# Peptides against a protein of PDB entry 4N78: the designs that were tried, part 207

Target 1, 186 residues: chain A of PDB entry 4N78
Amino acid sequence: HFQVICRLLGYQGIAVVMEELLKVVKSLLQGTILQYVKTLMEVMPKICRLPRHEYGSPGILEFFHHQLKDIVEYAELKTVCFQNLREVGNAILFCLLIEQSLSLEEVCDLLHAAPFQNILPRVHVKEGERLDAKMKRLESKYAPLHLVPLIERLGTPQQIAIAREGDLLTKERLCCGLSMFEVILT
Target 2, 155 residues: chain B of PDB entry 4N78
Amino acid sequence: MAELQMLLEEEIPGGRRALFDSYTNLERVADYCENNYIQSADKQRALEETKAYTTQSLASVAYLINTLANNVLQMLDIQASQLRRMESSINHISQTVDIHKEKVARREIGILTTNKNTSRTHKIIAPANLERPVRYIRKPIDYTILDDIGHGVKW

## One batch from the design tools (peptide; made by RFdiffusion4, then SolubleMPNN)

Design b2_p22_4_s3 (from b2_p22_4, 7 letters changed)
Fold by OpenDDE base, seed 3:
Structure b2_p22_4_s3 (fold): chain B 186 residues (1-186), chain C 155 residues (1-155), chain A 22 residues (1-22)
Amino acid sequence: as target 1 above (186 residues)
Amino acid sequence: as target 2 above (155 residues)
Amino acid sequence: AEVEEEMQRMLAEPDEIAEKLS
């Protein structure tokens, strides 16, 4: 689903969605969540000691439940605060998954364009074969597919300019060194 | 442009008219040949004359058709060339617009990105009060007790 | 009748004349 979304929205659509999500997250964090956090901090027990390990997990849980009874029983915390936190979490996850999906699409685009851009993969050399000879053979094989040189030879100046720009846009991808998710986390 | 206009306005219509006129003339020639053959005392001579007129008429029609056809073909070639030029222009504009849109889109998304190699300087806020090291005895935590507590995001 | 047949024959093969005139 996320791959399809990435394909449909493109860079522009993704940017718009991400921006809107950031606004929503910001609004939730600075508004309702912040207010609840402040309130919770005020009612938080001043002294909460770690229970003895001998109580085990159930006993420890019961201890903390008792210490935080008033907080846990606060109805608005469950209905409003946790819901908002869920929304924030979902937004973050959405952004992560979109970025991952976009990266995959970009890699695919790069791979598809590679033969046309004189980007050749490292060929596996069998024992006894010279790597250089294989690479030269590959270069020769794909030489007719080099789009920019072909257009430079046969095309109009305008076509050449467009081809070069297209080539550049094809090569430059976010996956090569940029992260959106890191920005969202800050 | 001038050549195309000449073809469209003068040569092709003129050729069509000539062909039509030729058709009417051929009918007259045929009538003449028929009457001449019937009325002539020398049937052989009349026949030879009819053959001559027929050959001439066919040659004339063939010439008219050929000329008209060539003019039509030429017209079509010119029009095709014009269309190709227009198509090329439209394609160029379209590509330019697409590239521009892509650049804008990339700029917009780029604002939402940071370099992956940026060292996360985690501000380690050292807690001010070093709590006394309580001897931590690792007991296995049974997390099943927490299954009923919290709305986890199902992945 | 012979004249009509010959005229029809001549009219049926106009393509050869057209090729020669091209």
Scores: peptide ipSAE 0.014, ipTM 0.621, DockQ to the pose 0.007
Fold by OpenDDE base, seed 4:
Structure b2_p22_4_s3 (fold): chain B 186 residues (1-186), chain C 155 residues (1-155), chain A 22 residues (1-22)
Amino acid sequence: as target 1 above (186 residues)
Amino acid sequence: as target 2 above (155 residues)
Amino acid sequence: AEVEEEMQRMLAEPDEIAEKLS
């Protein structure tokens, strides 16, 4: 599904969606969640002594449960705050999955374009074969497919310019060095 | 353009008119030949004359048709060439626009991106020895680094 | 080209026919 979304939206569509999601997340974080956090901080026991380790994990849990009982029993926390947190979480996950899907698409595009751009895959060298010889053979095989040189030879100046720009755009992908998800986490 | 205009406005219409006139003339010639044959005491001569006129008429029509056909073909060739040029121009514009749109889109999404912190794992220890500029062996882009990202299609 | 010339010659003759028909 995410792959289809990426294909349909393209870079521009994805950008728009991501921007809107960021706005939503920001709104949720700075609005309702922040307010609840502030309220919770006010209600938090000012002096929460760390229970002695001697009480074990269950005892510690009970202690914290007791200390936070009033907070946990706060109905609005469960209904509103947690819902907003879920929304934020979903948005984050959405962004992550979109980025992953986009990266896959970009990689596929790069792979498909590679023969036309003189980008050769690493050839599996069988025992006894020289990598260089195989690579040379591969280069020779795909040499006629090199689009930019071909157009430079046969095309008009305008076509050459377009081909070069297209080649550049094809090579430059987000997956090569950019992350959207990191921005979302900031 | 001038040639096309001449073909469209003068030569082709003229050829069509000539064919039409030829039709009318042929009918007259036929009538003449028929009447001449009936009225002539020397039927052999009349027949020979009719044969001559028939041959001439056929030749003339053939010429007119051929000329007209050639003119039409020439017209079509010119038009086809014009269309090809237009198509080329449109394609160029379209591609330019698409490239521009793509650039804009990439800028937009780029704003939402940050550089992947490639953890400098290994200090590029400047190899003490200036390794000779290793011939730019275009190291094949190792895409295997991406195998861990997403449901790796095991190729 | 020869055929065209011959055809053109033949086309010139219709005028003579037209003159004779008149």
Scores: peptide ipSAE 0.015, ipTM 0.624, DockQ to the pose 0.007; fails the geometry check
Fold by OpenDDE base, seed 5:
Structure b2_p22_4_s3 (fold): chain B 186 residues (1-186), chain C 155 residues (1-155), chain A 22 residues (1-22)
Amino acid sequence: as target 1 above (186 residues)
Amino acid sequence: as target 2 above (155 residues)
Amino acid sequence: AEVEEEMQRMLAEPDEIAEKLS
């Protein structure tokens, strides 16, 4: 699903969705969640000492339950605050999954473009073969596929400009050094 | 453009008119040949003359048709070339627009990105001493030990 | 080219015939 979303939206669509999600998250955090947190801080016991260990686990639990009774019984906390927190969580997960999916798509694009951009993978060399000779053979094999040099030789100046620009755009991907998710967490 | 216009407005219509005129002329020639054959005392000579006119007429028509056909083909080639140029121009514009849109999109998403922190993977120096995995024997926490201590404070 | 020239010559001759028939 996320791959389909990435393909459908593209960079622009993803950017718009991410921006809107950030706004929503910000609104939730600075609005409702902040208000509930402030309220909870006000109702929190000022002095909550650890009960004696002699009360055992049940006694300690009961003690804390009693101390937090007002918070636990606050109906709006379950219905509104936790829902908002779930929404924030879902938004974060969505952003993560979108970024992961986008990265996969970008890697696939890079891999597909590689033969046309003179980017050759390091080939596994069998025993007795020289790596250099094999790489040279591969380079020679794929040399006719080098798109930019081919267009530079056969194309119009306008086509050459477009090809160079397209090549640059193909090489420059987010997965090469950029992260959206880190910005979202920040 | 001038060549195409000349073909469309002058050469092709002119060729069509020439063919039509040729038809009329051929009819006259046929009438002449028929009359000449009937009136001539030397039928063999008249026949040979008719044969010559027939050959000439066929050659003339063939030439006119060939000329017209070539002009039509030339017209079509020019039009096809114009269409190809237009297509090329449209494609160029389309690609330029697409690249521009992509650049804008990249800028927009770029604002939402930061550099990946290449965390230097600290070489996890495997501690040399493989401490024998102490078999974590999950001792079942017997919670029954706590049963005797909990005097339920009647709040 | 020679065929075209010959055909053109043949085309010119009908005009001469037409003139003779007129």
Scores: peptide ipSAE 0.008, ipTM 0.628, DockQ to the pose 0.006; fails the geometry check
Fold by OpenDDE base, seed 2:
Structure b2_p22_4_s3 (fold): chain B 186 residues (1-186), chain C 155 residues (1-155), chain A 22 residues (1-22)
Amino acid sequence: as target 1 above (186 residues)
Amino acid sequence: as target 2 above (155 residues)
Amino acid sequence: AEVEEEMQRMLAEPDEIAEKLS
């Protein structure tokens, strides 16, 4: 699903969605969640002593339940605050998954474009073959597929310009060195 | 442009008119040949003349048709070439617009990105001096020291 | 006579064509 979304939205659509999600998250964090957290901090017991181990696990649980009774019984905490936290969590996860999906798509695009851009993978060298010779042979094999040089030779000046720009855009992808998710977390 | 205009306005219409005129003329020639054959005392000569006129008429019509056809073909070729040029221009504009849109989109998403901290995997410089692995002698931890700390059962 | 003249005019063009076709 996320892959389809990435393909459908493209860079522009993803940017818009991410921006809006960030706004929503910010609004939730600075608004309702902050207010609830402040309220909870106010009602939280200032002194919570560790119960004696002699009370056993059930006794300790009851102790903490009693101390937090007022917080637990606050109905709006469960219905509103936790819901907002879920929304924030979902938004974060959404952003993560979108970025991952986008990265995969970009990598695929780069891989598909590579033969046309004189980007060759390192080939496995069998015992006895020189890597350099094999790479040279590979380069020669794919040389006719180099798009920009081909167009530079056969195309009009306008076509050459477009080809160069297209080539640059193809090579420059977010996955090469940029992260959206890191921005979202800060 | 001038050539196309000449073809459309002068050459092709002119050729069509010429062809229509030729039709009328051929009908007259046919009538003439028929009458001449009936009235002539020398039927053989009249027949030969008719054959000559027929051959000439066919040649003239063939020429007119060929000329007209060539002019039409030329016209179509010019028009096709113009359309191809227009198509090329449109494609160029379209591609330019697409590239521009993509650049804008990338700028927009770029604002939402930060550089990936490529943790330079510090080349683990193998320390030159292989410190001899000091044989770790596990001394048993005496937990009795903790017997006095906390509410533990004193045995 | 007019038909002959018109025929001759029509015939004059074919001779040029025949020369071009030959």
Scores: peptide ipSAE 0.012, ipTM 0.631, DockQ to the pose 0.006; fails the geometry check

Design b2_p22_4_s4 (from b2_p22_4, 6 letters changed)
Fold by OpenDDE base, seed 1:
Structure b2_p22_4_s4 (fold): chain B 186 residues (1-186), chain C 155 residues (1-155), chain A 22 residues (1-22)
Amino acid sequence: as target 1 above (186 residues)
Amino acid sequence: as target 2 above (155 residues)
Amino acid sequence: SAVEEEMQKLLAEPDVIAEKLS
């Protein structure tokens, strides 16, 4: 599903969605969640003494339940605050999954474009084969597929310009060194 | 452009006019041949003359039709070439616009990105000194120290 | 005479055309 979303939205659509999600998350964190946290801090017992170990685990649990009764019974915490936290969590997960899916798509695009851009895969050298000879054979095999040099030789100046720009756009991808998710986490 | 204009404005209309004029002339030639045959004492000569005029007239018409047809074909070829060039131009513009849109989109998403922190794999420098595992002497946590903090009723 | 001249003009041009068509 996320792969399909990435394909449909493209970079622009993803950017818009991510920006809106960030706004929503910011609004939730600075608004409702912050207010609930402040309220919780106000109702939090200032002094929470450890009960004596002699009361055993059940007695200790009852003690803390009593001390935190106001927090536990705060109905709005469960219904509103936790829901907002879920929304934030879902937004973060969505961003992560979108970035991962986008990265996969970009890698696929790079792999598909590689033969046309003189990007050769690292060939596993079998025992006894010279790496240099194998690489030269690969270079020679794929040389006719190099799009930009081909267009530079046969194309008009306008076509050459478009080809170069297209080549650059194909090579430059977010997955090469950029992360959106890291921005979301700061 | 100049060639197409000449074809459209001069050669094709001129060819059509020439063909029409030729038709009118052929009628005159036919009338002449008929009258000449009727009036001539030497009917064989008149017939041979009529055959000559007929052959010539047919050749002339054939030439005019062929010339006109070739001019029309040439016109169509030029127009087809112009359409192809126009299509190519539109495609180039479209590609340029798409590239521009893509660049804008990439800038927009780029604002939402940061460089991946190459986590310097801190070489976990294994501390050379294997500090002797301090025998975690599980000192029994004397929980009695916490007895004074609890609400326990001193009996 | 005028028709003959026009026919002669028409006849003179065909030989050139016949040579081009050949």
Scores: peptide ipSAE 0.017, ipTM 0.599, DockQ to the pose 0.006; fails the geometry check
Fold by OpenDDE base, seed 5:
Structure b2_p22_4_s4 (fold): chain B 186 residues (1-186), chain C 155 residues (1-155), chain A 22 residues (1-22)
Amino acid sequence: as target 1 above (186 residues)
Amino acid sequence: as target 2 above (155 residues)
Amino acid sequence: SAVEEEMQKLLAEPDVIAEKLS
């Protein structure tokens, strides 16, 4: 389960895994895949004209099959190159799923922290209720839970500093404005 | 520190010794009272004297026990306070280390991130009617904006 | 009650036993 992986690894662990996956992908792309692509480019027919439409779909297919026969029969493509491409694909999918799972965890953390940080959800106002009055009631209800102001009032300077830093770290999440997957695709 | 040391080295041992000495003295008083009652021609007077010594002895022992108990309690309170201070210090260090580790982790993962392109596409159509600035109601962070990120957890 | 009062007085002056036993 990707969520469990995210919880177990944390930001640091995820970073390490992503870095290693990037290295693996880079190695596969610049190594074996690149070599096969170069080889394929060399054996690719220099001139491949579109066959006449009179040959019909089967005839056209046979034409291209014949033109690409050497490529299709290249056994190493199926055994090595396609396997490497599968590995790259799996790595990309893994990164995507990890990022999605991490984003979900971050959102959950933000939601759980919100009452303690004076972050109130927009309350659906039923017809006839004043939004302002409802929000004021909510603010009043959760006011005692505001952690940073509470610690600022009752805590030591050191505790206040820690509370502020913790509050900042809680608010600053990747899901708010950062993407790892876009970097991986670059 | 000095108070705790005084309690541990002087007051509590001294109180224990005093209590032990009191036991020895009480035995002597008991012997005296018994002999005095047997030898006295006035048994009533001897009895009253014995009662007086008994009351005095009990009061003295009670005082010694109370003093010793209070000193022990004071010692324990000081030690408990020291432990609490130590715990607070350890917690502070632990939290500082955790925050530092988290900051390092955030930097590491941050290197692997880029800013999400906020697609400018939603023309914030400025609502034509400048609704009067409703008093700075801290706009609740609409977390529904996050619903579109990933597999939308329908909250 | 009288004994309790006397005990309280004696608690205030613990040295009285030491003087009598000397």
Scores: peptide ipSAE 0.016, ipTM 0.599, DockQ to the pose 0.007
Fold by OpenDDE base, seed 2:
Structure b2_p22_4_s4 (fold): chain B 186 residues (1-186), chain C 155 residues (1-155), chain A 22 residues (1-22)
Amino acid sequence: as target 1 above (186 residues)
Amino acid sequence: as target 2 above (155 residues)
Amino acid sequence: SAVEEEMQKLLAEPDVIAEKLS
């Protein structure tokens, strides 16, 4: 599903969705969640001492349950606050999954374009073969597929310009060094 | 452009008119040949003359048709070339617009991105002192010690 | 080109035919 969304929205659509999600998250955090946290802090017991271990696990649990009874019984906390937190969590997860899906798509695009852009994978060198010789053979093999040099030789100035720009756009992908998720976490 | 215009406005219409005029002339030639054959005392000579006129007329028509056909073909070739050039121009514009749109989109999403912190491979300097995992000696919790503290109902 | 020249020669004669018919 996320892959389909990425394909459908493209960079622009993803940007718009991410911006809107960030606004929603910000609104939830600075508004409703903050208010609930403040309220919870006000009703929180000022002095909550750790019960003596002598009460055992059940006794300790009961103690904390009693101390937090007013908070636990606050129905709006479960319905509204936790729902808002869930929404924030879902938004974060959505952003993460979108970024991951986009990265996969970009990697695929890069891999597909690589033979045409003089990007050769490092070849596994078997024992006894010179890496340089193998790389030269590969370069020679794929040389006819290099699109930009081919167009530079055969194309019009306008076509050359478009090809260069297209090549640049193909090479420059977010997955190469950029993260959206890190911005969301900040 | 001038060549196409000449073909459309002058050469092709002119060729069509010439062909039509040729038809009219051929009808006159046919009438002449028929009358000449009927009136001539030398029927063989009249027949040979008719054959000559027929051959000439057919050649003339063939030439007119060929010329007209060639002009039409030339016209079509010029038009096809013009269409191809227009298509190329449209494609170029379309590609330019698409590239521009993509650049704008990338700028927009770029604002929402930061550089991936290449986690410097902190050489996990293995702490030299492998703190020997303190073997968690599970001391069996003797629960009998709690038997005296619990207000449990001594059954 | 040779065929065209011969055809042109043949075409030049129709005017002579038309003149002979008028």
Scores: peptide ipSAE 0.010, ipTM 0.610, DockQ to the pose 0.006
Fold by OpenDDE base, seed 3:
Structure b2_p22_4_s4 (fold): chain B 186 residues (1-186), chain C 155 residues (1-155), chain A 22 residues (1-22)
Amino acid sequence: as target 1 above (186 residues)
Amino acid sequence: as target 2 above (155 residues)
Amino acid sequence: SAVEEEMQKLLAEPDVIAEKLS
């Protein structure tokens, strides 16, 4: 699903969606969540001593339940605050999955374009074969497919310019060194 | 442009008119040949004359058709060339626009990106107060004991 | 009828037309 979304939206569409999500997240964080956090901080027990280990896990849990009784009983926390946190979480996950899907698409594009851009895969050399000879054969095989040189020979100046720009755009991808998700986390 | 115009406005219409006129003339020639053959005392001579006129007429028509056909073909070639040039121009514009749109799109998404290699300099804001790490001896809390007490919120 | 037949024969001979078009 995310792959399809990436294909449909393209870079521009993804950017728009992410920007809007960021706005929503920001609004949620600075608005309702912040207010609830402040309220929670106010109602938090000022002095919460660690119960003695002698009470065991159940006793410790009961102790904390008692200390946090007012917080646990705060109905709005469950209904509103947690819902907003879920929305934020979903937005973050969405962004992550979109980025991952986009990266996959970009890698596929790079792989498909590689033969046309004189990007040759590293051939696994079997024991005894000269890497150089194999590479030369491969180069010779794909030489006619080199798009930019071909257009430079046969095309108009305008076509050459477009081909070069297209080649550059094809080579430059986000997956090569850029992350959107890191920006979302900051 | 001038050649195409000449073909469209002068040569092809002229050729069509010539062909039409030739048709009318051929009908007259045919009538003449028929009458001449009927009225002539020397039928053989009349026949030979008819053959000659027929050959001449056929040659003339063939020439007219050939000329017209060639002119039409030439016209079509010129038009095809013009269309190809137009197509090329449109394609060029389209590609230019697409590249531009792509660049804009990439800029837009680019502002939402950061370099992956940026060292997570998490400024660990060292809490100023080095409160002595109270050795929390984390006794492994057996959480299984809590399974019976906790009303788990079903997510 | 004889003239029509001869005319049809002449019309049927593509070679004469080809020679004059060459």
Scores: peptide ipSAE 0.014, ipTM 0.588, DockQ to the pose 0.006

